# Peptides against a protein of PDB entry 3NZW, part 235

Target 1, 212 residues: chain A of PDB entry 3NZW
Amino acid sequence: TTTLAFRFQGGIIVAVDSRATAGNWVASQTVKKVIEINPFLLGTMAGGAADCQFWETWLGSQCRLHELREKERISVAAASKILSNLVYQYKGAGLSMGTMICGYTRKEGPTIYYVDSDGTRLKGDIFCVGSGQTFAYGVLDSNYKWDLSVEDALYLGKRSILAAAHRDAYSGGSVNLYHVTEDGWIYHGNHDVGELFWKVKEEEGSFNNVIG
Target 2, 222 residues: chain B of PDB entry 3NZW
Amino acid sequence: QFNPYGDNGGTILGIAGEDFAVLAGDTRNITDYSINSRYEPKVFDCGDNIVMSANGFAADGDALVKRFKNSVKWYHFDHNDKKLSINSAARNIQHLLYGKRFFPYYVHTIIAGLDEDGKGAVYSFDPVGSYEREQCRAGGAAASLIMPFLDNQVNFKNQYEPGTNGKVKKPLKYLSVEEVIKLVRDSFTSATERHIQVGDGLEILIVTKDGVRKEFYELKRD

## One batch from the design tools (peptide; made by RFdiffusion4, then SolubleMPNN)

Design b2_p26_6_s4 (from b2_p26_6, 19 letters changed)
Fold by OpenDDE base, seed 2:
Structure b2_p26_6_s4 (fold): chain B 212 residues (1-212), chain C 222 residues (1-222), chain A 26 residues (1-26)
Amino acid sequence: as target 1 above (212 residues)
Amino acid sequence: as target 2 above (222 residues)
Amino acid sequence: KEEEERLELTKEADEKWKQMLEGWRL
């Protein structure tokens, strides 16, 4: 898996691959590794598929309950804290989760929290999470600027996942791309890695390790 | 060290069409190298136009299917005989599986039916309870042999339009029920030739708006 | 020799099944 999220002047970019594995077996190329908790809040998935899917869905329910009780949307800080508290209760039980909770509230603005099954909870501007994270960081860190245009930021997110998909055997399939703004998240499509690779190679003159 | 799990072999396969879905399984049940039964059905009609199979350790599979069938009954009781949707069924099965997170059911589960729009639906589950809606899925002993074939024949992977120099992929389209049944039969006949845990018989459950139809075909008994 | 080969095949099968019990990984 490779997931990433970063803050920039235009909000948050979230990009993820779609491969699931069982050992050396590619179990799926089409897994949705982003949960749409509400129109303003996203969760990303890395680690155990069932652990992430089950508990992030549960988190969605908790966020909805908050909204119903408090008559306001839950903060990104509070949502991430709920998940963090949950996984902490299961610490040592063998849960495997590497998640990012990304969202926008009027109070917080665009916000990203990293939460993992070790009980770590971090607020930050840039995270790459998964087996391909180092490959994604290589591209992302080299090109990241706060002042990126929305178009450039979207491309950078997509391109970083593509780099990881190319080098990480456990990442691939497609890139799912999101832009989070004050008006909520916007889905920017599913991009097949195979098609995207050749397109990017041609346009950039990159990936010269592959003879086309 | 004591292993609480057995392996009863077999293979299952689901394919979603436009207005139908198919779930198929062989009828061979084995332990190690011994055939326990040449006709032990593992694909079940669970009501509400939902068919289910949980392939792997048969004791776990049977337990899971029974629990789901009971869940369907309770759903009807609690919701004035409302039909359980396929997506709700998938969520329910996730909870059944994940409820045993630390001692999982040793099965690959597939369900098939129609979604709320009348479109064919196939959901696949890992032993712990992650699930995904897909156009096709193979599970069990010969899944590694069949799944690549399905990728090619259902999802048209690695197929391109003639004369495009490999630049234009073959467009996705739904297959007819006849085409799907043919693919299922070809998949299982091929699998039985190469895998000792697959054979004897093939049972296919076809879900349409009119209900569940069953078809049976002989496989090699070698 | 045949029994040893059977034992090795059984071990390989057991490892594949252990991987299955871990579920899908993202």
Scores: peptide ipSAE 0.497, ipTM 0.847, DockQ to the pose 0.402; fails the geometry check
Fold by OpenDDE base, seed 5:
Structure b2_p26_6_s4 (fold): chain B 212 residues (1-212), chain C 222 residues (1-222), chain A 26 residues (1-26)
Amino acid sequence: as target 1 above (212 residues)
Amino acid sequence: as target 2 above (222 residues)
Amino acid sequence: KEEEERLELTKEADEKWKQMLEGWRL
């Protein structure tokens, strides 16, 4: 898996691959590693597929309950804290989760929290999570600027996942791309890695280690 | 060391069409190299136009299916006989599986039916309850033999339009029920030839708006 | 020898299934 999220002047970019594995077996190339918790809040998935799906779906229910009770959307801080507290209760039980909770509230603005099954909860501007995270960081860190245009930021997110998909055997399939703004998240499509690779190679003159 | 799990072999396969879905399984039940039964159905009509199979350790599979059937019953009781949707069924099965997260059911689960728009739906589950809606999925002993075939024949992977120098992919399209049944039969006949844990009989459940139909075909018995 | 080969194949199958018990990994 490779997931990433970063803050920039235009909000948040979230990009993820879609491969799931069972050992050396590619279990799926089409897994949705982003949960749309509400129109303003996303969760990303890395680690155990069932752990992530189950608990992030549960988180969605908790966020909805908050909205119903408090008559306002839950903060990104509070949502991430709920998840963090939950996984901490299971510490040592064997949960495997590396998640980013990404969203917008008027109070917080664009916000990203990293939460993992070790009980770590971090607020930050840039995170890459999964077996391919270092490959994604290599591209992302080299090109990241706060002042990126929305178009450039979307491309950078997509391009970083592509790099990871190319080098990490456990990442691949497609890139799912999101842009989070004050108006909520916008889905920017599913980009097949097989097609995207050749397109990017041609346009950039990159990936010269591969003969076209 | 004590192993609480057995492996009863077999293979299951789901394919979604436009307005139908199929879930098929062989009828062989085996332990190691000994055939326990040549006709032990493992694909079940669970009501509400949902068919289900949980392939792997048969005791776990049967238990899971029974629990789901019971869940359907309770759903009707609690919701004035409302039909359980396939997506809700998938969520329910996730909870059944994940409820045993630390002692999982030793099964690969597939359900098939129609979504709320009347489109064919196949959901597959890992042993701990992750799930995905897909156009096709093979599970069980011969899944590694069949799944690549399905990738090619259902999802048209690695197929390109002639004369395009491999630049234009074959477009995705739904298969007819006849085409799907043929693919299922070819898959299982081929798997039977190459895998000792697959054979004897093939039972196919076809889900349409009109209900569940069953078809049976003989497989090799060697 | 044949029985040993059968046992080895069974062990391989068991290991594949054990990996399945871990579920899908992302």
Scores: peptide ipSAE 0.478, ipTM 0.829, DockQ to the pose 0.434; fails the geometry check
Fold by OpenDDE base, seed 1:
Structure b2_p26_6_s4 (fold): chain B 212 residues (1-212), chain C 222 residues (1-222), chain A 26 residues (1-26)
Amino acid sequence: as target 1 above (212 residues)
Amino acid sequence: as target 2 above (222 residues)
Amino acid sequence: KEEEERLELTKEADEKWKQMLEGWRL
């Protein structure tokens, strides 16, 4: 898996691959590794598919309950804390989760929290999570600027996942791309890695290690 | 060393069409190299136009299917005989599986039916309850033999339009029920030839708007 | 020898199944 999220002047970019594995077996190439918790809040999935899918869905229910009780959308800080507290209760039980909770509230602005099954909870501007994270960081860190245009930021997110999919055997399939703004998240499509690779290679003159 | 799990072999296969879905399984039940039964059905009509199979350790599979059938009954009781949708069924099965997260059911689960728009639907589950809606899925002993074939023949993977130098993919299209049944039969026939845990018989459940029908075909008994 | 080969094949199958119990990984 490779997931990433970063803050920039235009909000948040979230990009993820879609491969699931069972050992050396490619279980699926089409897994949704982003949960749409509400129109303003996203969760990303890395680690155990069932752990992430089950508990992030549960998180969605908790966020909805908060909204019903408090008559206000839950903050990104509070949502991430709920998940962090939950996984901490199961610490040592064998849960495997590497998640990012990304959202936009009026009080917080664009916000990203990293939450994992070890109990780590971190607020930050840039995170790459998964077996391909180092490959994604290589591209993302080299090109990241706060002042990126929305178009350039979307491309950078997509391009970083592509780099990881190219080098990490456990990442691949397609890139799912999101842009989070004050008005909510916008889905920017599913991009097949095979097609995207050749397009990027042609346009950038990159991936010269591959002859095509 | 004590192992709480057995492996009863077998293979299951689901394919979604435009307005139908199929779920098929062989009828061989085996332990190690000994055939326990040549006719032990593992694909079940669960009501509400939902068919289900949980392949792997048969005791776990049977338990899971029974729990789901009971869940359907309770759903009707609680919701004034409302039909359980296939997506709600999938969520329910996730909870059944994940409820045993630390002592999982040793099964690959597939359900098939129609979605709320009347389109064919197949959902597959890992042992701990992650699930995905797909056009096709193979599970069980010969899944590694069949799944690549399904990728090629259902999803048209690695197929390109002639004369395009591999630049234009073959367009996705739905298969007819006859085409799907043929693919299922070919898949199981091929699997039977190469895998000792697959054979004896093939039972196919076909879900349409008119209900569930069953077809049975003989496989090699060697 | 044939029984030993059968036992080895069963062990390999068991290892594959243990991996399955972990579920899908992302």
Scores: peptide ipSAE 0.485, ipTM 0.833, DockQ to the pose 0.400; fails the geometry check
Fold by OpenDDE base, seed 3:
Structure b2_p26_6_s4 (fold): chain B 212 residues (1-212), chain C 222 residues (1-222), chain A 26 residues (1-26)
Amino acid sequence: as target 1 above (212 residues)
Amino acid sequence: as target 2 above (222 residues)
Amino acid sequence: KEEEERLELTKEADEKWKQMLEGWRL
């Protein structure tokens, strides 16, 4: 898996691959590694598919209950804290989760929290999470600027996942791309890695290690 | 060393059509290299136009299917005989599987039916309860043999339009029920030839708006 | 030789099933 999220002047970009594996077996190329918790809040999935899917879905229910009780959308800080507290209770039980909770509230603005099954909870501007994270960081860090245009930021997110899909055997399938703004998240499509690779190679003149 | 799990072999296969879905399984049940039964059905009509199979350790599979059938009954009781949707069934099965997260059911689970729009639906589960809706899925002993075939024949992977020098992919289209049945039969026939844990009989459950139909075909009994 | 081949096949099968038990990884 490779997931990433970063803050920039235009909000948050979230980009993820779609491969699931069972050892050397490619279990799926079409897994949704982003959960849409509400129109303003996303969760990303890395690690155990069942652990992430089950508990992030549970988190969605908790967030909805908060909205019903408090008559206000839950903060990104509070949502991430709920998940963090939960996984901490299961510390040592064998959960495997590397998640990013990304969202926008009027109080917080665009916000990203990293939460993992070790109980780590970090607020930050840039995270790459998964087996391909180092490959994604290589591209993302080299090109990241706060002042990126929305178009350039979307491309950078997509391009970083593509780099990881190319080098990490456990990442691939497609890129799912999101842009989070004050008006909520916007889905920017599913991009097949096979088609995307050739397009990017042609347009950039990159990936010259592969003969076309 | 004590192993709480067995492996009863077999293979299952689900394919969704436009307005139908198919879930098929062989009827062979084995332990190691011994055939326990040549006719042990493993694909079940669970009501509400939902068919289910949990392939792997048969004791776990049977337990899971029974629990799900009970869940359907309770759902009807609690919701004034409301039909359980296939997506709600998938969520319910996730909870059943994940409820044993630390001592999992040793099964690959597939359900098939129609979604709320009347379109064919197949959901696949790992042993601990992750699930995905897919157009097709093979599970069990011969899944590694069948799944690549389904990628090619259902999803048209690596197929291109003739004369385009590989530049134009074959367009996706739904398969007819006859085409799907043929693919299922070819898949199991081929798997039976190459895998000792697959054979004897093939039971196919076809879900349409009119209900569940069953078809049976003989497989090699070697 | 046949016994060795059966043992190898059994081990391979066991490894595949153990991987299944761990579930899908993202």
Scores: peptide ipSAE 0.488, ipTM 0.838, DockQ to the pose 0.473; fails the geometry check

Design b2_p26_7_s1 (from b2_p26_7, 12 letters changed)
Fold by OpenDDE base, seed 5:
Structure b2_p26_7_s1 (fold): chain B 212 residues (1-212), chain C 222 residues (1-222), chain A 26 residues (1-26)
Amino acid sequence: as target 1 above (212 residues)
Amino acid sequence: as target 2 above (222 residues)
Amino acid sequence: MAEEEPEVVGSSGGFYHPILAEIWGA
C-alpha cells in the first residue's frame, strides 16, 4: 500500500494505490483505499483493510450523528480524535491501521491528521503511509512547494504514487486521486498504473531504467 | 501451537453478468488428504435473491451462513417484509465477520445477486470483513489457479485488438449466462485436475430477476 | 503463504490481516 496526502495553497491532494496483497498473492488490483466519510471529509486506508474499512465507516456514522446533534459539520480535529480514541481503546488487541483523515472546514481550513493503531495522532502538512511510503516521499519531497497550482499538485500526488507502485511490490493497480477544497472533495479519477507509467515515461523522459 | 481452525478445502467462484450473477462451488469436503464427503453443498440460497458461500473451515462457514440467514429474517420482521438489497447484505456480512475480529471466521466469503438497478453483483469478503464489489472472484484452495483465468476471460486482461501491436485493449463486454456457465465449468474442471482439494461435484447457483436456479455437474472423483 | 510484509506500519492492504498471516502461511 501507498497512500499520501498533502496541503498546498489550493487545499489538499489525496492519492492512493489500489493493490491488495495476501503475502505474495495479489488479492485485488481495484481496492478503494479512500473512504468518503462525508462530502468534506476523506479517510485513507493502510494496514488491515477490514480494520480501516470498518472503523472509518463507523467514523462516518459518528460524524453524521455529530452533524445531526450539533447542527454543524464535525471538525477534522474532532473526527480524527474520535477515531484516535477508539483505536486507543483497542491498543494491544492487534488492530492494524495507518490512516489519514483529510478535510476542509471554514474554521480549520485544509487539515490532515495521521491516526494509527498505536494511538498516534499527528497534525501535519505532508504524510505518506504504507509499505511504499519512502518511495512516495522521495518524489513528493523533491517537488513539493506550497504554491503549487492545482494541476501541478494533482500531478505530483499521482506521480508520487506511481513511483511507489514502480518500486514497491505491495503497491500498484491504479491511482485514485482526490482534491479537497472548501466546497468538498473532488474525485479526479482512477489511473491505471500500467498506462500511467508509459505515459509518464514518454512525457517526462523518466523511468529510463525500463526499456520501452 | 493450538490451531482451532480446520481447513476443509474446496473452491468457490462468483461472476456477475449484466442482468444475472453466478455463484459456484465444488461439493468436495476434505481434511488434509482424507475426503470427508463427495457431496457437501457450500453455496446457499439465503432468500431475497441472495446466494452466499463461505469457503475454508466448513464449521465457520456454516455458522456464518446461518447467522446471515437469520439476519435476513430479522430484517423482514423489522422492515415490513422489505427485500434486503445486495449492498445492505454485504454491509451486514461485514458486521458479522468483524464481530469476530479477534477470533475470526476462517473463511473466504462470496455473495452474489442483483443490485438495485437489476445488474449482476458479486461481493467478496476477507475473513475479518473487508469487502469489495467485483465482476468476478475465485475463493478457496484453487483460487490461485482460477483467478488469473478469470482476469483473462471475464475482465479481458492482457487481451488486445488484433493488428494494434498491443496498443488497443480488448473492450469490456458482459458475458451471456451460457458463456459464464461454460467458464465456470472449465475453471472447475481444470482446477480439479491440479488440486486434490477440488472435485466430485459442481453446484452452480444462477441469480436472475426471476429467482435462483441451481445446476449440478459431476467433476472428477479422484 | 502470506509472506510477512515488512514490519512497516501500514504495509499491508486488501485481503491481508496480520492475525491471519500465520494461518495463511500454513
Scores: peptide ipSAE 0.025, ipTM 0.748, DockQ to the pose 0.120
Fold by OpenDDE base, seed 2:
Structure b2_p26_7_s1 (fold): chain B 212 residues (1-212), chain C 222 residues (1-222), chain A 26 residues (1-26)
Amino acid sequence: as target 1 above (212 residues)
Amino acid sequence: as target 2 above (222 residues)
Amino acid sequence: MAEEEPEVVGSSGGFYHPILAEIWGA
């Protein structure tokens, strides 16, 4: 798995691969590793599929209850804290979760929290999470700047996941790409890694370790 | 070390069509290298045009299917006989599986039916309740043999248009019921030849708007 | 403002529960 999220002048980019594995078996190439919690809030999934899917879906329900009760959308800080508190209650039980809670509220602006099954909760501008995270960071950190255009930011997110998919055997399938703004998240499609690889190789003259 | 799980072998396969879905399973039940039964159905009509199979440890599979069937009944009682949608069924099954997260049902679960738009739907579950809607899925002993075949024949992976020098992928299209049934039969026939835990019989449940139809085919018995 | 070095959280690479490998014969 490789997931990433980063803040920039235009909001948040979220990009994830779609490969699921069980040991050496590729269980799926089409897994949705982004949970659309609500129109303004995304959760990413790394680690145990069931743990992430179950608890982030549960989180969505808690977020909706908050909105109904408080008559306002939940903050990204509060949503991530709910999840963090929950997983902390299961500390030592064997949950496996590496999640990013991404959203844009008027109060907070564009916000990313990392939450894992150890109870770690971190606010930050850039996170890559998963077995391919180091490969994604290699591309992302080298090209990141706050002043990226939306187009360049989307490309950078996509390109960073592609790098991870190329080097990490546990990452691949496709890139699911999101842009989060104050108006909510926008899905920017599913990009097959195979097609994307050849396109990028041709356009950039990159990936020269593979003969075309 | 104590292992509470058995393995009863077998294989299951789901394929979604345009306006239908298929869920198939062999009828062999095995323990270790001993065939317990040559005809033990593992694909079930659960009502509301939902078919289900949970393949792996048969005791766990049976328990899960029974719990789901009970959940369907309760849903009808609570919702004035409203039909359970396939997506709601998937969520229900997730909760059943994840409720045993720390002592999982040792099964790969697949359900098939029609979505709210009347389109074929297949959902696949891991033992602890992660799930995905897919066009096709194989589970059980021969899943590793069948899935690559399904990828090629259902999703047209690694197929290209003639004369394009591998540059143009074959376009996706829905398969007919007859094409799907043939594909299922070929898959299980091939699996039976390569895996000792697959064989004897093939039961196919076909879900359409008109209900659930069952077909049976013999497989190799050796 | 100390650039909080992104803690490389070593998440395990597998997405599905490991028990699937046994069930699927992989």
Scores: peptide ipSAE 0.023, ipTM 0.768, DockQ to the pose 0.185
Fold by OpenDDE base, seed 1:
Structure b2_p26_7_s1 (fold): chain B 212 residues (1-212), chain C 222 residues (1-222), chain A 26 residues (1-26)
Amino acid sequence: as target 1 above (212 residues)
Amino acid sequence: as target 2 above (222 residues)
Amino acid sequence: MAEEEPEVVGSSGGFYHPILAEIWGA
């Protein structure tokens, strides 16, 4: 798995691969590793697919209950804290989760929290999470600027996942791409890694280790 | 180390068509190298036009299917005999599986039916309740043999239009019921030749708007 | 102070939970 999220002047970019594996077996190439918690809040999935899918869906229900009770949208800080508190209760039970809670509220602005099954909860501007994270960071860190255009930021997110999919055997399938703004998240499509690879290679003159 | 799980082998296969879905399974039940039964059905009509199979450890599979069937009954009682949708069924099965997260059912679960728009739907579950809607899925002993074949024949992976030098992929299209049944039969006959845990009989449940139809075919009895 | 990169749990991206991989690989 490779997931990433980063903040920039235009909000948040979230990009993820779609491969699931069971050992050396590719179980799926089409897994949705982004949970749409609400129109303003996304969760990413790395680690155990069932753990992430179950608890992030549960988190969505808790966020909806908050909205109904408090008559306001839950903050990204509060949503991530709910998840962090939950996984901490299961500490040592064998949950496997590496998640990013990404959202936009008027009070917080664009916000990203990393939450894992060890009980770590971190606020930050840039996170890559998964077996391919180092490959994604290599591309992302080299090209990241706060002042990126939305178009450039979307491309950078997509391109970073592509780099990880190329080098990490546990990442691949497709890139799912999101842009989070004050008006909510926007889905920017599913991009097949095979097709994207050849397109990027041709346009950038990159991936010269592969002969076309 | 105590292993509470058995492995009864077998293989299951789901394929979603445009307005139908198919769930198939062989009828062989085996432990190690000993055939326990040549006819033990593992694909079930659960009501509400939903068919289900949980392949792996048969005791766990049977328990899970029974729990789901009971859940369907309770749903009818609580909701004035409202039909359970396939997506709601998938969520319910996730809860059943994840409820045993720390002592999982040792099964690969597949359900098939029609979605709310009348389109074919197949959902596949891992042992702990991760699930995905897919066009096709193989599970069980011969899944590794069949799934690549399904990728090629249902999803047209690695198929290109003639004369395009591999640049234009074969367009996706729905298969007919007859094409799907043929594909299922070919998959299981091929698997039977290469895997000792697959054979004896093939049971195919076909879900349409008109209900569930069952077909049976003999497989090799070696 | 270089913020220690959180020990990110290496995502297996596993469709099957790792605990089950040990059971299935036996």
Scores: peptide ipSAE 0.024, ipTM 0.748, DockQ to the pose 0.116
Fold by OpenDDE base, seed 3:
Structure b2_p26_7_s1 (fold): chain B 212 residues (1-212), chain C 222 residues (1-222), chain A 26 residues (1-26)
Amino acid sequence: as target 1 above (212 residues)
Amino acid sequence: as target 2 above (222 residues)
Amino acid sequence: MAEEEPEVVGSSGGFYHPILAEIWGA
């Protein structure tokens, strides 16, 4: 798995691969590793698929209950804290979760929290999470700027996942791409890694280790 | 090592069509190298045009299917006989599986039916309740043999238009029910030849707007 | 301070679960 999220002047980019593996077996190439918690809040999935799907869906229910009770959208800080508190209660039970809670509220602006099954909760501007994270960071950190255009930021997210998919055997399938703004998240499509690889190689003259 | 799980072998296969879905399974039940039964159905009509199979450890599979059938009954009781949608069924099954997260049901679960738009739907589950809607899925002993074949024949992976020098992929299209049934039969026939845990009989449940139809075909009995 | 690289949640996403790896690898 490779997931990433980063903040920039235009909001948040979230990009994830879609490969699921069971050992050496590719179980799926089409897994949705972004959970749409609500129109303004995304969760990402790394680790155990069931743990992430179950608890992030549960989180969505808690977020909805908050909205009903408080008559306002839950903050990204509060949503991530709910999840963090939950996984902390299961500490040592064997949950496997590496998640990012990404959203935009008027009070917080664009916000990213990392939450893992160890109970770690971090606020930050850039996170890559999964077995391919180091490959994604290599591309992302080298090209990241706060002042990226939305187009350049979307491309950078996509390109960073592609780099990870190329080097990490546990990452691949496709890139699912999201842009989070004040008006909510926008899905920017599913990008097949094979097609994307050849396109990027041709356009950039990159991936010279592969003879086309 | 203490292994509380058995493996009863078998294979299951789901394929979603345009306005139908198919869930198929062999009827062999085996423990180690001993055939327990040559006819033990593992694909079930659960009502509401939902068919289900949980393949792996048969005791766990049977328990899960029974729990789901009970959940369907409770759903009708609580919701004035409202039909359970396939997506709601998938969520329910996730909760059943994840409720045993620390002592999982040792099964690969597939359900098939129609979505709310009347389109074929197949949902596959891991043992702990992660799930995905897919066009096709194989589970069980011969899944590793069948799944690549389904990728090629259902999703047209690695198929290209003739004369394009591999540059143009074959366009995706829905298969007819006859094409799907043929594909299922070919898949299980091939799997039976290569895997000892697959054979004896093939039961196919076809879900349409008109209900669930069952077809049976003999497989090799060796 | 370089934000500590989140520990490689080295678990492959999808239908992989550590308990399944133990069960399937056995």
Scores: peptide ipSAE 0.027, ipTM 0.769, DockQ to the pose 0.138

